# Peptides against a protein of PDB entry 6PSE: the designs that were tried, part 8

Target 1, 78 residues: chain A of PDB entry 6PSE
Amino acid sequence: PSEEEEYARLVMEAQPEWLRAEVKRLSHELAETTREKIQAAEYGLAVLEEKHQLKLQFEELEVDYEAIRSEMEQLKEA

## One batch from the design tools (peptide; aimed at target 1 L45, target 1 (a further copy) A40)

Design b1_p11_7_s1 (made by RFdiffusion4, then SolubleMPNN; from b1_p11_7, 5 letters changed)
Fold by OpenDDE base, seed 5:
Structure b1_p11_7_s1 (fold): chain B 78 residues (1-78), chain C 78 residues (1-78), chain A 11 residues (1-11)
Amino acid sequence: as target 1 above (78 residues)
Amino acid sequence: as target 1 above (78 residues)
Amino acid sequence: SIEEFFKSLLE
């Protein structure tokens, strides 16, 4: 049997004391996992913002670079 | 009483059928939350990689820009 | 989008 089927059987045959303990365990894991999920989302948003700022800086530098390149080309052609 | 205390009392006084249903509910929520957490982590890594590649491109452009700037400065000073 | 996904996880 699969682990899932074995677990299902355990739950069906469990005493109330075991079931209460399992509720406590699952509640704890859910709370921790939820916190980790939120942290991951917050971190992801922060990285997205950093990437966005970097993209803006990159585009600004491209403009400056093309300006100098164009000026240099004009001077050499004259 | 707090919601937490009320929930604790409910768990303590619950029948086995309710407890089994609660285990099922919590297991479902944990599975969904876990999947979301993992997906958030994967997306976060992807964004980090994109930012890294952008940083490399930016640094390369900075080098090229400084080279042209320096050459232009030299020509104007001569 | 990834951004919208992250926001959705923050409830």
Scores: peptide ipSAE 0.671, ipTM 0.875, DockQ to the pose 0.958
OpenDDE base, seeds 1, 2, 3, 4: peptide ipSAE 0.664, 0.663, 0.664, 0.665; ipTM 0.874, 0.875, 0.874, 0.875

Design b1_p11_7_s2 (made by RFdiffusion4, then SolubleMPNN; from b1_p11_7, 5 letters changed)
Fold by OpenDDE base, seed 5:
Structure b1_p11_7_s2 (fold): chain B 78 residues (1-78), chain C 78 residues (1-78), chain A 11 residues (1-11)
Amino acid sequence: as target 1 above (78 residues)
Amino acid sequence: as target 1 above (78 residues)
Amino acid sequence: DIEEFFRSLLE
């Protein structure tokens, strides 16, 4: 039997005291996991924004680079 | 009384059938929330890697830009 | 996309 099946049997055969304790345990874990999920999402959004800003800076530098490259080519041809 | 206190009283006075159902509910929510948390972490790491690669490209372009800028300055001075 | 996913987790 799988661990899941074994757990299911435990729940089915459990006394009320065990069940109440399990509800408390699961509630606690759910609260913590929810907080961690939210934090992960917030951090992810922050990194996305940082990447976006960096991309804008990169594109701006590319424009500047091409401008100088073109000017340099003109100077060499003259 | 707070919602938390009310919930606590409900758990304390609940019949085994309700408690088993609550364990099942909480287990399900915990599993889903855990999956979402893990996925968020994985995506976060992916975005971090993308940002890192972009930063490397940006730094490389800065080097190239400064090289051309310097050469152009030399050509203008000559 | 990833952004939409992150936002969905905050809802």
Scores: peptide ipSAE 0.683, ipTM 0.877, DockQ to the pose 0.969
OpenDDE base, seeds 1, 2, 3, 4: peptide ipSAE 0.675, 0.675, 0.676, 0.677; ipTM 0.876, 0.877, 0.876, 0.877

Design b1_p11_7_s3 (made by RFdiffusion4, then SolubleMPNN; from b1_p11_7, 4 letters changed)
Fold by OpenDDE base, seed 4:
Structure b1_p11_7_s3 (fold): chain B 78 residues (1-78), chain C 78 residues (1-78), chain A 11 residues (1-11)
Amino acid sequence: as target 1 above (78 residues)
Amino acid sequence: as target 1 above (78 residues)
Amino acid sequence: DIEAFFKSLLE
């Protein structure tokens, strides 16, 4: 039997005292996991914003670089 | 009374049928929240890697840009 | 869209 099936059987056969304890345990884990999920999402958004700002800076530099490169190329060919 | 206190009282006074249903509900929500947390972490890592690669490209371009800028400046001053 | 996904996780 799978661990999931064994756990399901445990829940079905458990006494109220165990069930209340399990509700408390699961509630605690859910609260912790929810907090971690939110934190992960917030951090992800922060990194996305950083990447976006970096991309903008990169694109600006690309424009400036190509302008100078083109000017330099023209000077060399003239 | 707070919602938390009311919920705690509900759990303490609940019948086994309700408790089993609550264990099932909480287990389901925990599984979903855990999956979302993991996915958020994976996406966050992917974005971090993208940002890192972009940063490397940006730094390479900065070096090339400063080299050309300096060369151009020297040519103009000569 | 990753941004949309992250935002969807915020309660």
Scores: peptide ipSAE 0.677, ipTM 0.878, DockQ to the pose 0.945
OpenDDE base, seeds 1, 2, 3, 5: peptide ipSAE 0.676, 0.675, 0.674, 0.674; ipTM 0.877, 0.877, 0.877, 0.877

Design b1_p11_7_s4 (made by RFdiffusion4, then SolubleMPNN; from b1_p11_7, 4 letters changed; failed a check: a repeat of another design)
Amino acid sequence: DIEAFFRSLLE

Design b1_p11_8 (made by RFdiffusion4)
Pose (drawn by RFdiffusion4):
Order: structure tokens, then C-alpha cells, then sequence
Structure b1_p11_8 (pose): chain A 78 residues (1-78), chain B 68 residues (1-68), chain P 11 residues (1-11)
């Protein structure tokens, strides 16, 4: 019997004391995973923002580069 | 009276939590895998930005060298 | 939720 069918038999045939403990155990597991899920989403928004700021800082540097490059090309007529 | 024949509710609770835990885990993993992708993207972009900085310095100094 | 906002931010 697989671990899944063994567990299914345990839930449908175990005593209430065991069922109460499993409810309690899963409640802790869910609370912790919900906490981890939330932190992962926050981490995502933070790095998404960092990436956004970096993109702007990059496009700003592209403009400054083009301005100097444009002036240099003009100067090569001298 | 003996509504105490209620292991059926506990069994319903075990199943409900087991499913919620599974979906929460998927959402967590999915969220983590997305976070890693953004880090990879940001890494590529940081490398490109530092390249542009060097090139920018290269032609700021090559000009100004234009000196008369 | 914060997770839904995160998914929307990815789009």
C-alpha cells in the first residue's frame, strides 16, 4: 500500500483523538507555510522594484551617453 | 444528544486543511521560483549597466582629451 | 492579496 492509501485509511478509520491531533498538526503546518508564502511574495515585490529602479538608472545613463557621443561625432569635422 | 458522533467533522477538517496546505505550498513555491527569475534578470541588467558605465567613461575621457 | 498583487506585478 502506498503512503497515500495508508494515510487515507488512517483518516477514515482512526479515533477522534488522532483526528484532533492531525487537525492541530496541519493547522501549524498551514500557518507556517502561509507565513513563508507571504514572505516570498514580499521578496518578489522588493526585487521587482529594485529591478525597476535599475532599469531607469540604466536608461538614464543611455541618454547621457548618447548626448556625449552625439557631440563627439560632430567634432570629427574638425 | 449524541451529536458526539462527530469524527465526521474532524475528518472533514483534516481534508480541508490538507488541501489548503497543498495549494499554499504551490503558491509559495511558485512565488519563490518567480523571485529567483527576477534575480537572474536583475543580474543580467546589472552586468549590462556596468558595461555602459565603462563605455561612458571611455568616451567622456576620449572627449575632454579633445583639448585645445 | 499580496500574492495576487505579486502575480499582477509580473504581468
Amino acid sequence: as target 1 above (78 residues)
Amino acid sequence: LVMEAQPEWLRAEVKRLSHELAETTREKIQAAEYGLAVLEEKHQLKLQFEELEVDYEAIRSEMEQLKE
Amino acid sequence: SIYEEFLEALE

Design b1_p11_8_s1 (made by RFdiffusion4, then SolubleMPNN; from b1_p11_8, 5 letters changed)
Fold by OpenDDE base, seed 2:
Structure b1_p11_8_s1 (fold): chain B 78 residues (1-78), chain C 78 residues (1-78), chain A 11 residues (1-11)
Amino acid sequence: as target 1 above (78 residues)
Amino acid sequence: as target 1 above (78 residues)
Amino acid sequence: SILDEFRAALA
């Protein structure tokens, strides 16, 4: 049988004391995993904000660069 | 009592049938939350890589910009 | 875990 099928059988045949312990274990793991999910989302959002700020700075520099490049090109063609 | 204390009491007083259903519910939620955590982390890593590539491009443009700015400044001072 | 990898990449 698959591990999932074996686990399902274990749950079906388990005594109340084991089941209560399993509920406690799963509740703890769910709480931990939920905190980790939220943390990952917060980290991702922070990186997105940093990338966005960097993109704005990059676009500003592109504008400045093209202005100087164009001026320089005009001087070369004169 | 707090919601957590009420839940703990419910688990302590619950019948095996309820406990088995709760194990199934928690297992499902844990699986879903785990997938979401992984997805959030994978997305964050992708954004981080994009930010890194953008940073490299920005630094390259800064070098090019300073070169032209310096050349232009030399022409103005001549 | 993938979360640990993400944390490490952010360090």
Scores: peptide ipSAE 0.411, ipTM 0.867, DockQ to the pose 0.934
OpenDDE base, seeds 1, 3, 4, 5: peptide ipSAE 0.402, 0.405, 0.409, 0.407; ipTM 0.866, 0.866, 0.867, 0.867

Design b1_p11_8_s2 (made by RFdiffusion4, then SolubleMPNN; from b1_p11_8, 3 letters changed)
Fold by OpenDDE base, seed 2:
Order: structure tokens, then sequence, then C-alpha cells
Structure b1_p11_8_s2 (fold): chain B 78 residues (1-78), chain C 78 residues (1-78), chain A 11 residues (1-11)
């Protein structure tokens, strides 16, 4: 049997005291995991914002670079 | 009493059938939340990699821009 | 965990 099946059997055969302890354990893990999920999402958003700002700066520099490149090319061709 | 305290009391007074159902519910929610946490982290890592690549490109462009700027300035001052 | 890896990557 799979570990999942064995766990299911354990739950079915368990006494109330064990079940209560298991509910407590799972509740705690769920709370922690939920907090971690939210934190991960927040971190991801922060990185996205940083990337966006960097992209804007990059695009601005590209415009400036093309302007100078074009001017330089015109001067050299004259 | 807080919702948490009320829930704790419910667990203490619950019959085995309810407890088994609660274990099942919590297990399911934990599994889903865990998956979502992992997905959020994976997405964040992907964005970090994208930002890193963009930063490298930006730095390369800065070098090229400064080179042309300097050359142009020298030509204008001559 | 992958979350810890992500946090480390942000440092």
Amino acid sequence: as target 1 above (78 residues)
Amino acid sequence: as target 1 above (78 residues)
Amino acid sequence: SILEEFKKALE
C-alpha cells in the first residue's frame, strides 16, 4: 500500500486522542504553510516591481543610445 | 472566546467521525496550500532570473553608451 | 525547501 493509503488506514483506526492531536498538528502546519505562501507571493511581487523599474531604465538608455549612435553615424558619413 | 478557542473546544468535544473528517479536510487544504506555496516560489525564482538577465543587458548597454558618449564628446571638443 | 531557496536568491 502507498504511504497515503497507510495514512488513511491509520486515521480510520485511530482513537479520538490521536485524532485530536492530528487535527492540531495539521492546523499548525496549515497556518505556517499559509504564511509562507503569502510571503512567497509578496517576495515575487517585489521582484516583479524591481524588474519593471529596471526595464524602464533600460528602455530609456536604449533611446539615448540610439540618438547618439545616429548622430555619430551622420557625422562620420558627412 | 476567540474563534480559535471555539474551534479548539469543538475539536475537544467532537466525535471520532467528525475528527476523521476534519483530518481529511485539513490534509486536503494543506496539500493545496503547499502546492500554491511552491508555485509562488518557483514563479519568483523565474522572475529573479529574468531580472538578472535584464541587468546584464543593461550593464552592457551602459558600457557601449559611455564609449560612444566619450567619443562624441572628444570629437566635439576638437 | 523551495521557499528557502527563493529567499536565499533574494539576498
Scores: peptide ipSAE 0.414, ipTM 0.866, DockQ to the pose 0.961
OpenDDE base, seeds 1, 3, 4, 5: peptide ipSAE 0.409, 0.410, 0.407, 0.409; ipTM 0.866, 0.866, 0.867, 0.865

Design b1_p11_8_s3 (made by RFdiffusion4, then SolubleMPNN; from b1_p11_8, 4 letters changed)
Fold by OpenDDE base, seed 2:
Structure b1_p11_8_s3 (fold): chain B 78 residues (1-78), chain C 78 residues (1-78), chain A 11 residues (1-11)
Amino acid sequence: as target 1 above (78 residues)
Amino acid sequence: as target 1 above (78 residues)
Amino acid sequence: SIYDKFKEALK
């Protein structure tokens, strides 16, 4: 039998005391995992914002670069 | 009483059938939350890599821009 | 680092 099947059987045959302990354990793990998920999401958002700001800077520089490039090209063609 | 206290009391007074159902519910939620945590982390890593690539492009453009700017400045000063 | 934090979440 798989671990999943064995666990299911354990739950089915367990005494109330074990079940209460298991509820407590799972609740604790769920809370911790939820916190970790939220932290990961927050970090992701922070990086996303940083990327966005960098993108804006990049686009501004592109505009400036193209302006100078165009001016230089005109001078060379004259 | 807080929701947490009420829940704790419910667990303490619950019948085995309810406890088994709660174990199943919590196990399911834990699995889903774990998956979501992993997804958030993977997404964060992807964005971080994108930011890194953008940074490299930005730095390359800065070099090119400074080269043209310097050349243009020299022409204006002559 | 942020990278390490994401890596930890993948454990």
Scores: peptide ipSAE 0.355, ipTM 0.853, DockQ to the pose 0.197
OpenDDE base, seeds 1, 3, 4, 5: peptide ipSAE 0.187, 0.145, 0.355, 0.172; ipTM 0.833, 0.831, 0.853, 0.831

Design b1_p11_8_s4 (made by RFdiffusion4, then SolubleMPNN; from b1_p11_8, 4 letters changed)
Fold by OpenDDE base, seed 4:
Structure b1_p11_8_s4 (fold): chain B 78 residues (1-78), chain C 78 residues (1-78), chain A 11 residues (1-11)
Amino acid sequence: as target 1 above (78 residues)
Amino acid sequence: as target 1 above (78 residues)
Amino acid sequence: SVFDEFLAALE
């Protein structure tokens, strides 16, 4: 049997005391996992923002670079 | 009483049938939340990698920019 | 875990 099937059997045959403990355990794990999920989402958003800002900086630099490149080209051609 | 306290009381007073159902519910929610957490983390890693690559490109451009800037400065000073 | 890896990768 799969672990899932074994677990299901355990739950089916368990006494109330075990079931209550399991509810408590699962509730705790769910709470922790939920916090972690939220944290991951928040961090992800932060990274996205950082990437976006970096992109803006990159684009700014590209503009400046092309300006200088163009000027340089003009000077070299003259 | 807080919702948590009320829930705790419910669990304490619940019959085995309810408890088993609750274990099942919590297990399902935990599984889903875990998947979502993992997904968020995976997306976060992807964004981090994108940001890193962008940073490398940015740094490359900075080098090129400074090179041209320096050359331009030299030409203008001459 | 992927989650831990993500956290570790955060600057």
Scores: peptide ipSAE 0.564, ipTM 0.877, DockQ to the pose 0.916
OpenDDE base, seeds 1, 2, 3, 5: peptide ipSAE 0.558, 0.562, 0.561, 0.558; ipTM 0.876, 0.876, 0.876, 0.875

## One batch from the design tools (peptide; aimed at target 1 L48, target 1 (a further copy) E36 Q39)

Design b1_p12_1 (made by RFdiffusion4)
Pose (drawn by RFdiffusion4):
Structure b1_p12_1 (pose): chain A 78 residues (1-78), chain B 68 residues (1-68), chain P 12 residues (1-12)
Amino acid sequence: as target 1 above (78 residues)
Amino acid sequence: LVMEAQPEWLRAEVKRLSHELAETTREKIQAAEYGLAVLEEKHQLKLQFEELEVDYEAIRSEMEQLKE
Amino acid sequence: DEREAFFESLLE
């Protein structure tokens, strides 16, 4: 029997004391995973924002580069 | 009276939590894998930004060298 | 970005 069918048998045939403990165990597992899920989403938003700021800082540097480059090309007529 | 024959509710709770836990795990993993992708994207962009900085300095100094 | 909307929905 696989671990899945063994567990299914346990839930449908175990005593209430065991069922209560499993409810309790899963409640803790769910609470912790919900906490991890939330932190992962926050981490995502943070790095998404960092990336956004970096993109703007990059495009700003592109403009400053073009301005200097444009002036140099003009000067090569001298 | 003996509504105490209620292991059926506990069994319903075990199943409900087991499913919620599974989906929460998928959402967590999915969220983590996205976070890693953004880090990879940001890394590529940071590398490109530092390249542009060097080139920018290269032609700021190459000009100004235009000195008369 | 869809990823941003996904992260915001997890925090709802």

Design b1_p12_1_s1 (made by RFdiffusion4, then SolubleMPNN; from b1_p12_1 with R3I A5E E8K)
Fold by OpenDDE base, seed 4:
Structure b1_p12_1_s1 (fold): chain B 78 residues (1-78), chain C 78 residues (1-78), chain A 12 residues (1-12)
Amino acid sequence: as target 1 above (78 residues)
Amino acid sequence: as target 1 above (78 residues)
Amino acid sequence: DEIEEFFKSLLE
């Protein structure tokens, strides 16, 4: 039997005291996991914003670079 | 009474059938939340990597830009 | 951005 099947059987055969304890355990884990999920999402959004700003800066620099490069190329060909 | 207090009382006074159902509910929510958390972490790492690569490219371009800018400045001053 | 929308969905 798989662990899932064994756990399911345990729940089905469990006494109320065990079940209450399990509800408490699961509630606690859910709360923690939820907090971690939210934190991960918030952090992810922050990094995305940073990347976006960096990309804008990069694109701006790229434009400036190409402008100077082109000017330099023209000067060298003249 | 707070919702937390009310829920706690419900759990304490609940029948086994309700408790088993609650274990099932919480297990499902925990599994789902865990999956979301993991996916958030994976995406976060991917974005971080992208940002890191972009930053490297930006810094490289910055060096190249300053080199050309400096050369151009020297030419204009000559 | 798909990833952005995903992150936002986790906060809702």
Scores: peptide ipSAE 0.673, ipTM 0.877, DockQ to the pose 0.979
OpenDDE base, seeds 1, 2, 3, 5: peptide ipSAE 0.671, 0.672, 0.670, 0.672; ipTM 0.876, 0.876, 0.876, 0.876

Design b1_p12_1_s2 (made by RFdiffusion4, then SolubleMPNN; from b1_p12_1 with R3I A5E E8R)
Fold by OpenDDE base, seed 4:
Order: structure tokens, then sequence, then C-alpha cells
Structure b1_p12_1_s2 (fold): chain B 78 residues (1-78), chain C 78 residues (1-78), chain A 12 residues (1-12)
């Protein structure tokens, strides 16, 4: 039997005291995991914002670079 | 009383059938939250990598830009 | 942004 099946049987056959303890355990894990999820999302959004700003700066620099490159090219051709 | 206190009392006074259902509910929520957390972490890493690559490109372009700018400046001064 | 939307969804 799979671990999932074994766990399911355990829950089905468990005493109230075990079940209460399991509820407590799961609640704790859920709270922790939820905090971690939220933190990951917040961090991800921050990185996205940073990347976005960097992208804008990069695009501006590309424009400036091409302008100078073009000017330089014209000068060299003259 | 706080919701937390009320919930705690509910768990303490709950019948086995309710407790089993609560274990099931919490297990489900934990699984979902865990998947979301993992996915968030994976996306976060991907974004970080993209930002890193962009940063490298940006820095390379800055070097190239400064080189051309400097050359152009020298030509203008001549 | 799909990823941004996902992150935001996790905070809702």
Amino acid sequence: as target 1 above (78 residues)
Amino acid sequence: as target 1 above (78 residues)
Amino acid sequence: DEIEEFFRSLLE
C-alpha cells in the first residue's frame, strides 16, 4: 500500500487524541507554509520590479548607443 | 474571545468525525499551499536568472557605450 | 506578466 493509503487508514482508525494532535500539527505546518508562500510571492514581485526597471534602463541605453553608433558610422563614412 | 481561541475550543470539543474531516481539510489546504509555494519559488528563481542575464547584458552594453562615447568625445575635441 | 499575476494571486 502507498504511504497515502496508509495515512488514510491511520486517520480513519485514529483515536480522538491523535486526531486533535494531527489537526494541531497540520495547522502549524499550514501556517508556516503559508508564510513561506507569501514571502516567496513578495520577493518574486520585488525581483520582477527590479528586472522591469533594469529593462527600461537597458532599452534607454540601447537607444543612446544606437544613436552614437549611427553618428560614428556616418563620420567614418565621410 | 479571538477566533483562534474559538477554533481551539472547537477542536478540543469536537467529535471524531469532525476531527477526521478537519484533518482532511487541512491536508488538502496544506497540499495546495505547498504547491503554490514551490511554484512561487521556481518562478522566483527563473526571474532572478532572467534579471541576472539582463544585468550582464546591460553591463556589457555600458562598456561598449562608454567606449564609443569616449571615442566620439575625442573626435569632437580634435 | 504571467508570473507577476501568479505572484499577486498568492497574496490575495
Scores: peptide ipSAE 0.679, ipTM 0.877, DockQ to the pose 0.976
OpenDDE base, seeds 1, 2, 3, 5: peptide ipSAE 0.677, 0.678, 0.677, 0.677; ipTM 0.876, 0.876, 0.876, 0.876

Design b1_p12_1_s3 (made by RFdiffusion4, then SolubleMPNN; from b1_p12_1, 4 letters changed)
Fold by OpenDDE base, seed 5:
Structure b1_p12_1_s3 (fold): chain B 78 residues (1-78), chain C 78 residues (1-78), chain A 12 residues (1-12)
Amino acid sequence: as target 1 above (78 residues)
Amino acid sequence: as target 1 above (78 residues)
Amino acid sequence: SEIEEFFRSLLE
């Protein structure tokens, strides 16, 4: 049987003491995993913001670059 | 009593049928939360990579910009 | 973005 099937059987055959312990274990794991999920989301949003700021800086530099390029071209064509 | 204390009491006094159902519920929530956490991590890495590529492009443009700026400065000073 | 929306959904 698969691990999942074996676990299901354990739950079905378990005594109340084991079941209570399992509820406690799962509750703790859920709480921890939930915190980790939230942290991952917060971190992801932070990186997105950093990328956005970098994009803005990049676009500003592009404008400055084109300005100088155009000026140089005009000087050469005059 | 706090919600946590009340829940603890429920678990202590619950019949096996309720406990088994609670194990199933918690297992399901844990599985879903785990999937979400993993997906968040994957997306986070993708965004980090995008930011890194953008940084490289930015640095390349900085080099090109400084080259033209320097050339322009030399022409004006000559 | 879709990724941003996903991250925000995890915080709801």
Scores: peptide ipSAE 0.669, ipTM 0.874, DockQ to the pose 0.969
OpenDDE base, seeds 1, 2, 3, 4: peptide ipSAE 0.663, 0.665, 0.665, 0.665; ipTM 0.873, 0.873, 0.873, 0.874

Design b1_p12_1_s4 (made by RFdiffusion4, then SolubleMPNN; from b1_p12_1, 5 letters changed)
Fold by OpenDDE base, seed 2:
Structure b1_p12_1_s4 (fold): chain B 78 residues (1-78), chain C 78 residues (1-78), chain A 12 residues (1-12)
Amino acid sequence: as target 1 above (78 residues)
Amino acid sequence: as target 1 above (78 residues)
Amino acid sequence: SEIEEFFRRLLE
């Protein structure tokens, strides 16, 4: 039997005291995991914003670079 | 009483059948939340990598830009 | 980074 099946059997045969303890355990883990999930989402958004700002800066520099490159090309070909 | 306190009371007074159902519910929610947490973390790491690569490209372009700028400056001052 | 370490921790 799989671990999942074994756990299911345990739950079926468990006394109320164990079940209450398990509810408490699961509730705690769920709360913690939920908090971590939320924080991960928040951090993800922050990184996305940083990347976006960097991209904008990069694009601006590309424009400036191409302008100078083009001018340089004209000067050297003259 | 807070919702948390009310829930705690419910758990204390619950019959085994309810408790087993609650264990099942919580287990399911925990599994789903855990999966979402993992996905969020994986996505975050991916964005971090993208940002890092972009930064490297940006720095390379800055070097190239300064080189051309410097050369252009010399030419124009001649 | 702190954020990177956080993400990695979540995957452990």
Scores: peptide ipSAE 0.670, ipTM 0.874, DockQ to the pose 0.972
OpenDDE base, seeds 1, 3, 4, 5: peptide ipSAE 0.669, 0.669, 0.670, 0.670; ipTM 0.873, 0.874, 0.875, 0.873

Design b1_p12_2 (made by RFdiffusion4)
Pose (drawn by RFdiffusion4):
Structure b1_p12_2 (pose): chain A 78 residues (1-78), chain B 68 residues (1-68), chain P 12 residues (1-12)
Amino acid sequence: as target 1 above (78 residues)
Amino acid sequence: LVMEAQPEWLRAEVKRLSHELAETTREKIQAAEYGLAVLEEKHQLKLQFEELEVDYEAIRSEMEQLKE
Amino acid sequence: DPRREFFESLLE
């Protein structure tokens, strides 16, 4: 029997004391995973924002580069 | 009376939590894998930005060298 | 970016 069918048999045939403990165990597991899930989403938003700021800083540097480059090309007529 | 024959509710709770836990895990993993992708993207962009900085300095100094 | 919406929805 696989671990899945063994567990299914345990839930449908175990005593209430065991069922209560499993409810309790899963409640802790769910609370912890919900905490991890939330932190992972916050981390995503943070790095998404960092990336956004870096993109703007990059496009700003592109403009400054073009301005100098445009001037230089003009000067090569001298 | 004996509504105490209620292992059926506990069994319903075990199943409900087991499913919620599974989906929460999928959402967590999915969120983590996205976070890693953004880090990879930001890394590529940081490398490109530092390249542009060097090139920018190269032609800021190459000009100014235009000196008369 | 849809990933932003996905992360915001997890924090709802």

Design b1_p12_2_s1 (made by RFdiffusion4, then SolubleMPNN; from b1_p12_2 with R3I)
Fold by OpenDDE base, seed 4:
Structure b1_p12_2_s1 (fold): chain B 78 residues (1-78), chain C 78 residues (1-78), chain A 12 residues (1-12)
Amino acid sequence: as target 1 above (78 residues)
Amino acid sequence: as target 1 above (78 residues)
Amino acid sequence: DPIREFFESLLE
């Protein structure tokens, strides 16, 4: 039997005391996992914002670079 | 009483049938939340990688920009 | 990168 099947059987045969303990355990794990998920989402958004700002800076530098490159080309050809 | 306190009381007074159902519910929610957490983490890592690559490109462009700027300055002063 | 480490810690 799979671990899932064994667990299901355990739940089916368990006494109320074990079941209450399991509810408590699962509730705790759910709370922790939920908090971690939320934190991950928040960090993800922060990184996205950083990437966005970096992208804007990069694009601005590209514009400046092309301007200088063009000017340099003109200086060399004139 | 808070919802948490009410829930705790419910768990304490619940019959095995309710407790088994609650274990099943919590297990399901935990599985879903865990999957979402993992997805959030994977996405976060992907964005971090994108930001890292962008940072490298930006730094490379900065080097190129400074090289051209310096060359241009030399051309203008010579 | 602490954020990277955090994300990695979330991966089971």
Scores: peptide ipSAE 0.673, ipTM 0.877, DockQ to the pose 0.943
OpenDDE base, seeds 1, 2, 3, 5: peptide ipSAE 0.671, 0.671, 0.673, 0.672; ipTM 0.876, 0.876, 0.876, 0.876

Design b1_p12_2_s2 (made by RFdiffusion4, then SolubleMPNN; from b1_p12_2, 6 letters changed)
Fold by OpenDDE base, seed 4:
Structure b1_p12_2_s2 (fold): chain B 78 residues (1-78), chain C 78 residues (1-78), chain A 12 residues (1-12)
Amino acid sequence: as target 1 above (78 residues)
Amino acid sequence: as target 1 above (78 residues)
Amino acid sequence: DPIEEFLKALLA
C-alpha cells in the first residue's frame, strides 16, 4: 500500500482524540505553508521589480554607450 | 470569539465523521498550498537567475562603456 | 542572497 493509502486507513481507524490532534497538526502545517507561499510570492515580486529596474538601467546605459560609440566613431573617421 | 476559537470549539465538539472529513479537507488544502509554495519558490529562483544574468550583462556593458569613455576623454584632451 | 536562500529552503 502507498503511504497515502496507509494514511487513509489510519484516519479511518483513528480515535476522535487522534483525529483532533491530526486536525490541529494539519491546520498548523497549512498555516505555515501558506505563510511561506505568500512570502515566496512577495519575494518573487520584489525580485521582479528589481530586475525591471535593472533592465531600465541597462537600457539607459546602452543608449549612453551607443552615443559615445557613435561620437568615437565620428572622431576616429575625421 | 475569534474565528480560530470558534473553529477550535467546533473541532472539540465534532463527531469522528466530521473530523475525518476535516482531516481530508486539510490534507487536500495542504497539498495544494504546498504545490503553490513550490511553484512560487521555483518562479522566484528563476527570476533571481534572470536578474543575476542581467546584472552580469550590465556589468560587462559598464566595463565596455568605461573603456570607451576613457578613450574618448583621452582623444578630446589631445 | 537571503531571498535566494529562503526560496531554496522552501524547495529543500
Scores: peptide ipSAE 0.576, ipTM 0.874, DockQ to the pose 0.977
OpenDDE base, seeds 1, 2, 3, 5: peptide ipSAE 0.576, 0.573, 0.528, 0.573; ipTM 0.874, 0.874, 0.872, 0.873

Design b1_p12_2_s3 (made by RFdiffusion4, then SolubleMPNN; from b1_p12_2, 5 letters changed)
Fold by OpenDDE base, seed 3:
Structure b1_p12_2_s3 (fold): chain B 78 residues (1-78), chain C 78 residues (1-78), chain A 12 residues (1-12)
Amino acid sequence: as target 1 above (78 residues)
Amino acid sequence: as target 1 above (78 residues)
Amino acid sequence: DEIEEFFKKLLE
């Protein structure tokens, strides 16, 4: 039997005291995992915002660069 | 009483059949939340990598821009 | 952005 099947059997054969303890354990783990999930999402959004700001800066620099490049090219060809 | 206290009371007074169902419910939610957490972490890493690559491109352009800017400045002042 | 939407969904 798989671990999942063995666990299912344990739950089916368990006394109420064990079941109550298991509910408590699972509730705790769910709370912790939920917190971690939220933190991961918040961090991800922060990084996305940073990337977006960097992209804007990059695009501004590209415009400035092309302007100077074009001017320089014209001077050299004159 | 808080919702947490009410839930605790429910667990303490519940029959084994309800407790088994609650274990199943919590296990399911934990599995889903865990999957979401993992996926969030993976996406976060992907965005970090994208930002890093963009940063490298930006720094390269800064170097090129400063080179042309400096050359142009010298030509204008000559 | 799909990733952004995913993150936002997790925070709902």
Scores: peptide ipSAE 0.674, ipTM 0.877, DockQ to the pose 0.977
OpenDDE base, seeds 1, 2, 4, 5: peptide ipSAE 0.668, 0.671, 0.669, 0.672; ipTM 0.875, 0.877, 0.877, 0.876

